# Designs tried in a protein design run: peptides against a protein of PDB entry 4X86. Part 26

Target 1, 56 residues: chain A of PDB entry 4X86
Amino acid sequence: EGPQLLLSEAVSRAAKAAGARPLTSPESLSRDLEAPEVQESYRQQLRSDIQKRLQE

## One batch from the design tools (peptide; made by RFdiffusion4, then SolubleMPNN)

Design b2_p15_4_s3 (from b2_p15_4, 8 letters changed)
Fold by OpenDDE base, seed 5:
Structure b2_p15_4_s3 (fold): chain B 56 residues (1-56), chain A 15 residues (1-15)
Amino acid sequence: as target 1 above (56 residues)
Amino acid sequence: SALVELARRLARAQV
């Protein structure tokens, strides 16, 4: 239950849109972004942002 | 479901 958005996917799409390339390999970046603590932090931030938008 | 959809919209808006 709740939003299940992957930070890795979000960053990948953002990087592509901006024409940016990571200094490290995409695989290494993805691994870092998929770390449980990083993903959880993103989920919490996203949840907070959604709550703010709902209150606007 | 509405919350999930909003999350998706916000995620898309960041790109």
Scores: peptide ipSAE 0.059, ipTM 0.606, DockQ to the pose 0.071
Fold by OpenDDE base, seed 4:
Structure b2_p15_4_s3 (fold): chain B 56 residues (1-56), chain A 15 residues (1-15)
Amino acid sequence: as target 1 above (56 residues)
Amino acid sequence: SALVELARRLARAQV
């Protein structure tokens, strides 16, 4: 249950929007962003953000 | 899921 969005996808979108490119390979960046603990932290934050928006 | 769809929309709005 809950949101199933990837942090890696969110970062990719942000990079495209800003016209930014990572200094490291996209594979290395993806590896770091796909770390389970990092992804879980993002999921928790995203859930919190959703809850805040629903309360507005 | 409605929640996943909402999350996706919010994520797009934050970029």
Scores: peptide ipSAE 0.068, ipTM 0.618, DockQ to the pose 0.072
Fold by OpenDDE base, seed 3:
Structure b2_p15_4_s3 (fold): chain B 56 residues (1-56), chain A 15 residues (1-15)
Amino acid sequence: as target 1 above (56 residues)
Amino acid sequence: SALVELARRLARAQV
């Protein structure tokens, strides 16, 4: 329904902002980060972290 | 706030 927050996209943005380069290829990193289980874990963590912040 | 809306969107994405 809403726009999905992709871990791969989030990491890519963070890496660019920090000027960081992965030790492996960007393609390999993206592949790992786009794995469904990894993405779901990120979504759950993000939700939890946001909720915690809202309660602070 | 943006954070509240983001949290709501994430919650809806689970359903």
Scores: peptide ipSAE 0.065, ipTM 0.634, DockQ to the pose 0.054; fails the geometry check
Fold by OpenDDE base, seed 2:
Structure b2_p15_4_s3 (fold): chain B 56 residues (1-56), chain A 15 residues (1-15)
Amino acid sequence: as target 1 above (56 residues)
Amino acid sequence: SALVELARRLARAQV
């Protein structure tokens, strides 16, 4: 339950918007960003951020 | 989920 945004998707969008290119291989970066522990950390942060914004 | 939709909307707004 809760927010289900992928960190990999968020980073990809940000990189595209900024015109940034990864210094590492896209495949390696995607693998790291899709790691369960990394995704969970992002989920927790996103949840916290949403809660803070809802309280504004 | 309302929270998921909100998160997606916020994410899109930041791009």
Scores: peptide ipSAE 0.060, ipTM 0.605, DockQ to the pose 0.070

Design b2_p15_4_s4 (from b2_p15_4, 7 letters changed)
Fold by OpenDDE base, seed 4:
Structure b2_p15_4_s4 (fold): chain B 56 residues (1-56), chain A 15 residues (1-15)
Amino acid sequence: as target 1 above (56 residues)
Amino acid sequence: DALVELARELARAQV
């Protein structure tokens, strides 16, 4: 249950919007961003942010 | 799931 968004995808979108490029390979960055604990933290934050937006 | 759909819309709007 909850939002099913990938942190890796969010970072990719942000990088494109900012015209930024990672110093490491895209594969290495994706590997780090796909770590389960990192993804879970992102999911929790995203859920919290959405809940706050719904209350505004 | 309404929350998932909202999250996707917000993500698209923010970037």
Scores: peptide ipSAE 0.049, ipTM 0.545, DockQ to the pose 0.069
Fold by OpenDDE base, seed 3:
Structure b2_p15_4_s4 (fold): chain B 56 residues (1-56), chain A 15 residues (1-15)
Amino acid sequence: as target 1 above (56 residues)
Amino acid sequence: DALVELARELARAQV
């Protein structure tokens, strides 16, 4: 329904902003970050972090 | 607030 936040996209944006490059390869990194379990963990953590920040 | 809306969207994504 709402826009889905992808960890792969978030990391890509962060890497670009920081001028950082993965040691392995962009393709390998993307593959790892696009794994469903990793994405779900990110979503849960992001939700938690945002909620904590809102309560501070 | 954008963070509030994001938190809500993430919450909705779990349901």
Scores: peptide ipSAE 0.046, ipTM 0.589, DockQ to the pose 0.054; fails the geometry check
Fold by OpenDDE base, seed 1:
Structure b2_p15_4_s4 (fold): chain B 56 residues (1-56), chain A 15 residues (1-15)
Amino acid sequence: as target 1 above (56 residues)
Amino acid sequence: DALVELARELARAQV
């Protein structure tokens, strides 16, 4: 099936590490990030990035 | 799943 990592979770972790706070409500941001088409694009990119790293 | 675990490790390393 490939990697099952939510974009919303990845963004949340990145925001915490960067000390960044959402400009809008966390709920609105999560809703946008959880959209199926956005999540699918992220999954494809993540899979591609993993494959590139494995080839190094 | 090995790819899921690798993705999680990469996410942790990049952030």
Scores: peptide ipSAE 0.054, ipTM 0.541, DockQ to the pose 0.072
Fold by OpenDDE base, seed 2:
Structure b2_p15_4_s4 (fold): chain B 56 residues (1-56), chain A 15 residues (1-15)
Amino acid sequence: as target 1 above (56 residues)
Amino acid sequence: DALVELARELARAQV
């Protein structure tokens, strides 16, 4: 249930838009961003952010 | 999922 946007995808898109490069290896970053616990934390944050925006 | 679609639309609007 809830948002199913990938943190890895969000970060990749943001980095591309900003012209930023990872400080660590892309492979290490991808591994960290794809970890289930990290993805779940992002889902919760995204849900919270959307709720806050809807209440504005 | 409506929330996912909303999030995607918001993300696109911020680009």
Scores: peptide ipSAE 0.041, ipTM 0.525, DockQ to the pose 0.068

Design b2_p15_5_s1 (from b2_p15_5, 8 letters changed)
Fold by OpenDDE base, seed 3:
Structure b2_p15_5_s1 (fold): chain B 56 residues (1-56), chain A 15 residues (1-15)
Amino acid sequence: as target 1 above (56 residues)
Amino acid sequence: SEAERLQQLLQQLQA
């Protein structure tokens, strides 16, 4: 339930908003963005950012 | 509120 908190989803939304397309295939980009270590780093960073926002 | 929404997102990240 709720929004997807994946880096790949965030990048896709940003790219769409900017009208940007990757030079490499979307499949290759998604593969990189969906790598477990990348997603975990993003999750941790996102958690940190949200916590900081809540403390402001 | 914004705070409530952010807390919901934190819960999702922990799941």
Scores: peptide ipSAE 0.396, ipTM 0.858, DockQ to the pose 0.703
Fold by OpenDDE base, seed 4:
Structure b2_p15_5_s1 (fold): chain B 56 residues (1-56), chain A 15 residues (1-15)
Amino acid sequence: as target 1 above (56 residues)
Amino acid sequence: SEAERLQQLLQQLQA
């Protein structure tokens, strides 16, 4: 429920906004970006960024 | 508010 806090989703949105299309399939890109270690790193970074925003 | 929304996201991330 709510927004998907996935790196793959963030990258997809960014690519769409830029009008960019990957040479590889979207599925392949998503697979790489959804790797557990990648997602965990993104989660930690996102948490840190949000906390910093709250402190502004 | 924005702050409340951000706090909601933090809660989702730690869950």
Scores: peptide ipSAE 0.396, ipTM 0.859, DockQ to the pose 0.724
Fold by OpenDDE base, seed 2:
Structure b2_p15_5_s1 (fold): chain B 56 residues (1-56), chain A 15 residues (1-15)
Amino acid sequence: as target 1 above (56 residues)
Amino acid sequence: SEAERLQQLLQQLQA
């Protein structure tokens, strides 16, 4: 429900917006970004960033 | 509002 809060999706959107293509294959990049420890770190960072914004 | 939207996102980020 709602926007997807995944690092893999965020990076994909950013790359598309910039017209950038990864040096490695998109599949390899996605695999790395979808690793559970990476996603968890992103979730925590995103939460922190949102909290900071709310406190401004 | 923006604050409400951000709070909704925080809810989605709950483990």
Scores: peptide ipSAE 0.395, ipTM 0.858, DockQ to the pose 0.719
Fold by OpenDDE base, seed 1:
Structure b2_p15_5_s1 (fold): chain B 56 residues (1-56), chain A 15 residues (1-15)
Amino acid sequence: as target 1 above (56 residues)
Amino acid sequence: SEAERLQQLLQQLQA
C-alpha cells in the first residue's frame, strides 16, 4: 500500500531510466540492496532529505 | 500539495 520506498526498487527504476545493466546479476544486486542495514540507512537518508525539502 | 505529499512519505518512513 502506498509508494514503495525500498532502495532496491529505487535503483531498479534509476537503472532502467538510464539504460544501465549491472555487471552482476540483477538478483545479486537486489539481494545486496535489500539487506536490512542498507534499507535502514536508506530510510534514514530519505527521511532526512524529505525533512530538508520541507524546511526550504 | 507538495508539502502534504512529503509529510505522508515521512509518516511511511517512521521508525
Scores: peptide ipSAE 0.394, ipTM 0.859, DockQ to the pose 0.710

Design b2_p15_5_s2 (from b2_p15_5, 8 letters changed)
Fold by OpenDDE base, seed 1:
Structure b2_p15_5_s2 (fold): chain B 56 residues (1-56), chain A 15 residues (1-15)
Amino acid sequence: as target 1 above (56 residues)
Amino acid sequence: SERQQLEQLLQQLQQ
């Protein structure tokens, strides 16, 4: 349960906030960002960042 | 609190 912690969603939010538009199609970008190895790296980085914040 | 939210998020990442 809980929200999906996808890199693709995070990038979409960041791009929207910055008013940025991808040069490639949104579908192609999403495909790359949804790759298992990319998502796993994001998950690990996010976990690390949260752990560091909790240690402060 | 923010800390509670972060702890909850951490639990989700461990699933």
Scores: peptide ipSAE 0.399, ipTM 0.863, DockQ to the pose 0.674
Fold by OpenDDE base, seed 5:
Structure b2_p15_5_s2 (fold): chain B 56 residues (1-56), chain A 15 residues (1-15)
Amino acid sequence: as target 1 above (56 residues)
Amino acid sequence: SERQQLEQLLQQLQQ
């Protein structure tokens, strides 16, 4: 429920916006980016970045 | 506003 906060989704959106495509298959890249430890690190970094922005 | 949107997103991340 609600917006998806996945690194894989963020990368996909960024690639689309930049008109870039990965050299590997999108599926393989997404699989790597959806690894639990990668997702958790992204979540923590995103939270930190948002907190910093709110403190400006 | 952008600030409100960021606060809402932060709430989701902290759940």
Scores: peptide ipSAE 0.395, ipTM 0.863, DockQ to the pose 0.595
Fold by OpenDDE base, seed 4:
Structure b2_p15_5_s2 (fold): chain B 56 residues (1-56), chain A 15 residues (1-15)
Amino acid sequence: as target 1 above (56 residues)
Amino acid sequence: SERQQLEQLLQQLQQ
């Protein structure tokens, strides 16, 4: 349910928008970005950023 | 609204 809040998806969208391509395969990049510790850090940062936005 | 959408996302992230 709801939007997927994955760092890998966010990076993919950003890369596409910027016309950027990784030197390694997209699959390898996604694998690294989907690591649990990386995803948890992203989740916490995203939560913080949203809270700040709501306080503006 | 944007604000409502952000609040919904926040609720999901707090789980």
Scores: peptide ipSAE 0.401, ipTM 0.864, DockQ to the pose 0.686
Fold by OpenDDE base, seed 3:
Structure b2_p15_5_s2 (fold): chain B 56 residues (1-56), chain A 15 residues (1-15)
Amino acid sequence: as target 1 above (56 residues)
Amino acid sequence: SERQQLEQLLQQLQQ
């Protein structure tokens, strides 16, 4: 249910919007960004940022 | 509203 909250997807969207292309292969970058520990850190940070915004 | 959207996103992250 709902949209996927993945760092790899967020980075891809941001790069596209900026017209930026990675120097490394897209699959290598995606592999790094999709590592479980990286994704978990992103999820926690995103949750923290949203909570801060809601408390403003 | 923006606030409602953020709350919904937060709920998804907490699952």
Scores: peptide ipSAE 0.396, ipTM 0.863, DockQ to the pose 0.651

Design b2_p15_5_s3 (from b2_p15_5, 7 letters changed)
Fold by OpenDDE base, seed 2:
Structure b2_p15_5_s3 (fold): chain B 56 residues (1-56), chain A 15 residues (1-15)
Amino acid sequence: as target 1 above (56 residues)
Amino acid sequence: SEREALLALLEQLQA
């Protein structure tokens, strides 16, 4: 439910900000980053990181 | 505030 914080979007924004281009095709990278298990791991890690920040 | 923004992100992640 609700808005998704996608790893693929985060990586895309980071790459653009750094002026970096993937050595692999953007489509291949997006496919890998959009895998459900990868997205779930990212969600969990992001939640953990935010919680740690809030505890500082 | 930064704290409020982080809380909002947590809410999105729990959805």
Scores: peptide ipSAE 0.396, ipTM 0.852, DockQ to the pose 0.603
Fold by OpenDDE base, seed 3:
Structure b2_p15_5_s3 (fold): chain B 56 residues (1-56), chain A 15 residues (1-15)
Amino acid sequence: as target 1 above (56 residues)
Amino acid sequence: SEREALLALLEQLQA
């Protein structure tokens, strides 16, 4: 439900904002970032970080 | 606020 929080999208936005380009192939990087296990790890870490920030 | 934004993100991650 709602907009998805994808690691690939987050990295793309961050790279654009910083004016940075990946050293490897953009297609290869996207493939790695979109892997299900990577996305799940990102989701868990993001949730944990947000919860910790809310407790400060 | 920052807190409201964080709560909104948390809600999205739990959905």
Scores: peptide ipSAE 0.396, ipTM 0.853, DockQ to the pose 0.539
Fold by OpenDDE base, seed 1:
Structure b2_p15_5_s3 (fold): chain B 56 residues (1-56), chain A 15 residues (1-15)
Amino acid sequence: as target 1 above (56 residues)
Amino acid sequence: SEREALLALLEQLQA
C-alpha cells in the first residue's frame, strides 16, 4: 500500500501529449485500464523496466 | 539524479 503508479493515469498523460482521444469513451477505456489484473501486470512490467535501466 | 528518481519509483511500486 502507499503511492501508486496507475496505468490509467499513464495512458491519460500519454493521450494528452499525443492529442489522442478514445474512439469509444474515456470512461470505457479507464474501466479496462483500472482492472486489477491489468494494473498488476503494468506494475510488474514497470518494475522490470526500471530495474533494467538501473543495471545499465 | 535520474538514478535516485528511478529508485524512488521502484520503492513506490513495491509499497
Scores: peptide ipSAE 0.395, ipTM 0.852, DockQ to the pose 0.603
Fold by OpenDDE base, seed 5:
Structure b2_p15_5_s3 (fold): chain B 56 residues (1-56), chain A 15 residues (1-15)
Amino acid sequence: as target 1 above (56 residues)
Amino acid sequence: SEREALLALLEQLQA
């Protein structure tokens, strides 16, 4: 049971919304963004940001 | 609400 709050997915959505295309292949970007350490950092940062927002 | 949505996300992140 893992959260489906992936940085790779968030970035992909943002890029798509902006009409942006990475210089490297989307697959390569996704692989980099799906690295465990990157995902963990994102999870922690996202949690922190959400907690801050809830305190406002 | 936004707050409820954020709480739901927070719960997911803790799971």
Scores: peptide ipSAE 0.395, ipTM 0.853, DockQ to the pose 0.607

Design b2_p15_5_s4 (from b2_p15_5, 8 letters changed)
Fold by OpenDDE base, seed 5:
Structure b2_p15_5_s4 (fold): chain B 56 residues (1-56), chain A 15 residues (1-15)
Amino acid sequence: as target 1 above (56 residues)
Amino acid sequence: SERQQLLQLLQQLQE
């Protein structure tokens, strides 16, 4: 529910901020990053990182 | 604050 925190979105933002462009098409990269298993791993990692930061 | 922002982000991940 609510806004989605997609790995593809995060990578896109990071690449744009760094002025980096992928060797492959942006569409292909986004497709790979939007794979369900990849997104789930990212979600779990992000949650873990946030929880650890909150414990500091 | 940063803590408040992190709490909000965590909530988004859990919803």
Scores: peptide ipSAE 0.413, ipTM 0.870, DockQ to the pose 0.548
Fold by OpenDDE base, seed 1:
Structure b2_p15_5_s4 (fold): chain B 56 residues (1-56), chain A 15 residues (1-15)
Amino acid sequence: as target 1 above (56 residues)
Amino acid sequence: SERQQLLQLLQQLQE
C-alpha cells in the first residue's frame, strides 16, 4: 500500500530528474542502495524527518 | 492535507 519507500527508487528518480548518471554501473549502485542496512537507515532518517515536520 | 499525508507515510514507515 501507498508509495514505495525504497532508497534505490528515490535515488533513481532524483538522478533522472537531474539528468545524472553514476560513474559506476547502475547495477553496482542499486546493489549498494538495496542493502538492508542502507534501507533501514533511510527508513529511520525519513521517519525522523517526517516527525520533525509534524512538530513544526 | 499535508499533515494527514505525513501521518499516513509515518504509519507506513513503522510497519
Scores: peptide ipSAE 0.411, ipTM 0.870, DockQ to the pose 0.696
Fold by OpenDDE base, seed 3:
Structure b2_p15_5_s4 (fold): chain B 56 residues (1-56), chain A 15 residues (1-15)
Amino acid sequence: as target 1 above (56 residues)
Amino acid sequence: SERQQLLQLLQQLQE
């Protein structure tokens, strides 16, 4: 139904675009970014940011 | 439009 809005995917795309590589293992970073509480916080923040943009 | 795109993104986040 559309692109998935996951923090892990967003970070991966940003890192690739910048040519950046994790200092720790990619698996560890992915595990941290995919944690439910982290993803939920990201979802809420993204929603808030979009709503603010729409109000401008 | 940008606004429509943002609204669609919000819809995706809510589902």
Scores: peptide ipSAE 0.407, ipTM 0.869, DockQ to the pose 0.660
Fold by OpenDDE base, seed 4:
Structure b2_p15_5_s4 (fold): chain B 56 residues (1-56), chain A 15 residues (1-15)
Amino acid sequence: as target 1 above (56 residues)
Amino acid sequence: SERQQLLQLLQQLQE
């Protein structure tokens, strides 16, 4: 429901835009970025950033 | 608007 708010997806988009390629396989990078603790930290940070933006 | 979109995104994160 709606856009996916995954760190792995955000990093993938950023890497593509910058023309960057990982030294490891994309699958390995995605696996690391999709770890539950990493995703939770990203979710919390994203929420904080959005709240700050709304206060501007 | 941008604000409305951000509010919607925030709601998704709070679910």
Scores: peptide ipSAE 0.411, ipTM 0.870, DockQ to the pose 0.688

Design b2_p15_6_s1 (from b2_p15_6, 7 letters changed)
Fold by OpenDDE base, seed 5:
Structure b2_p15_6_s1 (fold): chain B 56 residues (1-56), chain A 15 residues (1-15)
Amino acid sequence: as target 1 above (56 residues)
Amino acid sequence: AALVELARELARAQI
């Protein structure tokens, strides 16, 4: 239920699109971004953003 | 408002 996109994956896609490289190793960044509390915050923000876009 | 209500419902359901 809900969005299945991980924040780590979203950031990786965004970084790739921007031609950016993380200052730390991609693996280290992924580890941090896959932390449960970070993923939960992302889920909440994503929910909020969807609602905002629907209200535009 | 239907889409907003849907979004709210999904939020309540923990989208």
Scores: peptide ipSAE 0.036, ipTM 0.575, DockQ to the pose 0.043
Fold by OpenDDE base, seed 4:
Structure b2_p15_6_s1 (fold): chain B 56 residues (1-56), chain A 15 residues (1-15)
Amino acid sequence: as target 1 above (56 residues)
Amino acid sequence: AALVELARELARAQI
């Protein structure tokens, strides 16, 4: 439930903004970041962050 | 405060 915000996409955007490139292949990094358990943890963190912003 | 709480509940419901 909620918008589909992929951790892999978030990391890609952050890397681009920082001018950074992964030392491993982009495909390997993407594979690790797209693992279902990792994505679920990111979703939970995102929900928590939004709630924290609302109380500021 | 009530508006912030409402926004928080909406966030919980939709994420």
Scores: peptide ipSAE 0.036, ipTM 0.543, DockQ to the pose 0.061
Fold by OpenDDE base, seed 1:
Order: sequence, then C-alpha cells, then structure tokens
Structure b2_p15_6_s1 (fold): chain B 56 residues (1-56), chain A 15 residues (1-15)
Amino acid sequence: as target 1 above (56 residues)
Amino acid sequence: AALVELARELARAQI
C-alpha cells in the first residue's frame, strides 16, 4: 500500500547522479536488487529512516 | 510516545 519505492530504481538514479556504471550487466544488477527479500529490507530501512528523521 | 506514534502513522501512509 502507498507509493512503491523500488531499491533498483533508487540505485539506478544514484549511479547516474554519481556518473558510475556497473561492471556487470545492468539487467543482472537490477534483477538482484528486485528480489523480494531485498526490496522488503529496503522498505523497512526507508521506514526506519523516515521515523528517525521525524523524531529529530 | 506521541511523536513516535505520529512517525509510525506517517511512515505507514508514505511507504
């Protein structure tokens, strides 16, 4: 529920902003980052970070 | 406690 923030998309944007390119296939990297368990861990981390910032 | 609960609700709404 709510807007979905994908780790794969976040990494792609960060890499572009930094002028970095993956050494392996970008499709392979995206596949690894889109794994459900990895995405869930990222969602939990984002929620935690937002909560911490709101409590400052 | 109130601030923590507010943060939880906002996080649930945004993620």
Scores: peptide ipSAE 0.040, ipTM 0.575, DockQ to the pose 0.068
Fold by OpenDDE base, seed 2:
Structure b2_p15_6_s1 (fold): chain B 56 residues (1-56), chain A 15 residues (1-15)
Amino acid sequence: as target 1 above (56 residues)
Amino acid sequence: AALVELARELARAQI
């Protein structure tokens, strides 16, 4: 229910598009991005952004 | 640390 985009996927795509290459291992980054609290924060942000866009 | 580093990299890339 609600937005189902994963922060980890969004960040991966953004990083590729930007040519960003963090020195930290992909596994460590994925672990941080897949943490439930981080994903929930992203979900809330995404939901808010969508609602704002619909009201524009 | 990984998220902070990524944020810095994205900032340097003007994202």
Scores: peptide ipSAE 0.041, ipTM 0.509, DockQ to the pose 0.114

Design b2_p15_6_s2 (from b2_p15_6, 8 letters changed)
Fold by OpenDDE base, seed 2:
Structure b2_p15_6_s2 (fold): chain B 56 residues (1-56), chain A 15 residues (1-15)
Amino acid sequence: as target 1 above (56 residues)
Amino acid sequence: DALVELARRLARAQV
């Protein structure tokens, strides 16, 4: 249970909004961002950030 | 899940 937002999607959206292009291969970046341990770390951070906002 | 929906709303507001 918890927030189901993909880090890869979040980064892709942020990059598009900023007009930024990765200096590395987009495919390599996507692969790194889709790694399960990275996604889990992002989920934990997102949950923590939401909890902090709910307590404000 | 209310937390998931909140996260999605926040993500949409930031983009």
Scores: peptide ipSAE 0.045, ipTM 0.510, DockQ to the pose 0.067
Fold by OpenDDE base, seed 3:
Structure b2_p15_6_s2 (fold): chain B 56 residues (1-56), chain A 15 residues (1-15)
Amino acid sequence: as target 1 above (56 residues)
Amino acid sequence: DALVELARRLARAQV
């Protein structure tokens, strides 16, 4: 349970906002960012960050 | 790989 924010989507939005382009293919970047262990780590960080904001 | 490249780019942007 919790917000379903994909790391791949977050990185894509950040890269677009910064005008940054990867040297590798976008498909390779997406594949790496969609790895279950990477997404789980991002979910845990996001949950922690939200909890910190709620305590401020 | 792409993750290593991303990590390097993020590290440079934070310096």
Scores: peptide ipSAE 0.028, ipTM 0.520, DockQ to the pose 0.112
Fold by OpenDDE base, seed 4:
Structure b2_p15_6_s2 (fold): chain B 56 residues (1-56), chain A 15 residues (1-15)
Amino acid sequence: as target 1 above (56 residues)
Amino acid sequence: DALVELARRLARAQV
């Protein structure tokens, strides 16, 4: 249960908005960002940040 | 779920 937002997608969107390009291949970056432990940590942070915003 | 919907809205606002 909870938001299913991919860290890889979030980073891709942020990079596009900033006009930034990875120094490594997009495929290598995606692989690192799609690691399940990294994605889970992002999900937990996102949930925490959302909860904080709901309290503002 | 309100948190899921808020997350989706925030994700869209960051584009």
Scores: peptide ipSAE 0.049, ipTM 0.514, DockQ to the pose 0.066
Fold by OpenDDE base, seed 5:
Structure b2_p15_6_s2 (fold): chain B 56 residues (1-56), chain A 15 residues (1-15)
Amino acid sequence: as target 1 above (56 residues)
Amino acid sequence: DALVELARRLARAQV
């Protein structure tokens, strides 16, 4: 059981860095991004991307 | 998980 990187947190940080404001409420966006299936997909993609970068 | 920790560090570095 290790620390998890939340997709919602990653997107929130990216949005802040870009100065982007969602058309929908930030709370609605967070709810969608915190869905378990979305978070799991992100975890898998993130793992894959890191592995690819380590092979470059 | 070491990859999650690395990912978290990378995400922080990109902000």
Scores: peptide ipSAE 0.052, ipTM 0.516, DockQ to the pose 0.075

Design b2_p15_6_s3 (from b2_p15_6, 7 letters changed)
Fold by OpenDDE base, seed 4:
Structure b2_p15_6_s3 (fold): chain B 56 residues (1-56), chain A 15 residues (1-15)
Amino acid sequence: as target 1 above (56 residues)
Amino acid sequence: SALVALAQQLARAQV
């Protein structure tokens, strides 16, 4: 349960907005960003951040 | 890693 935003999507949008271009292959970046432990950590942080904002 | 490479690019973009 909770937010299910994909880290890969969030990073892609942020990188584009910042004008950053990964020097590695898109496949390699996706592989790193889609790792279960990485995605789970992002989900937990996102959930926590949203909760904090709602409580402010 | 790809993540480190991206972080480096982001750092450059902010300068």
Scores: peptide ipSAE 0.239, ipTM 0.741, DockQ to the pose 0.089
Fold by OpenDDE base, seed 2:
Structure b2_p15_6_s3 (fold): chain B 56 residues (1-56), chain A 15 residues (1-15)
Amino acid sequence: as target 1 above (56 residues)
Amino acid sequence: SALVALAQQLARAQV
């Protein structure tokens, strides 16, 4: 339960906004970011951040 | 790794 955003998509958007161009292929970056443990860590952090903001 | 490469690009973008 909670937000189910793809970390790969979030990183892609952030990179674009920052003007950063990965020197590796998008597929390689996606493979790294789609690892279950990485995605889960992001989900937990995102959920925590949202909860904290709602409590402010 | 792709993540390291991205981090390097982020660093460059901030210079």
Scores: peptide ipSAE 0.233, ipTM 0.737, DockQ to the pose 0.083
Fold by OpenDDE base, seed 3:
Structure b2_p15_6_s3 (fold): chain B 56 residues (1-56), chain A 15 residues (1-15)
Amino acid sequence: as target 1 above (56 residues)
Amino acid sequence: SALVALAQQLARAQV
């Protein structure tokens, strides 16, 4: 339950928007970003940020 | 790491 945007997808979008291209393989980046603890922390932060925006 | 490499690219893009 809650936001389901993957951190890997979010980072990909942000990097493209910033004009940044990682010099490592996409597979290596995905591996780092898909660590369970990292993804969970991102989910919590995303939920918190959305809630804050709704309260503004 | 891949994350460090991406961070470096972001830093360069923001100059």
Scores: peptide ipSAE 0.234, ipTM 0.738, DockQ to the pose 0.084
Fold by OpenDDE base, seed 5:
Structure b2_p15_6_s3 (fold): chain B 56 residues (1-56), chain A 15 residues (1-15)
Amino acid sequence: as target 1 above (56 residues)
Amino acid sequence: SALVALAQQLARAQV
């Protein structure tokens, strides 16, 4: 139900596009981004953003 | 945290 994009994948792609590299390990970043509460917040934000774009 | 470290790198990339 609804958008099923993973925050970890979205951030990895955005960081590469921006030429930014975290000072911590990629594993540590993945662990933080894959936390259930973080992923749920991203899902809610993504849904909200899509709805706003459709109303513009 | 890893998220804070990434945010700092993104800020530097925009300067």
Scores: peptide ipSAE 0.234, ipTM 0.739, DockQ to the pose 0.090

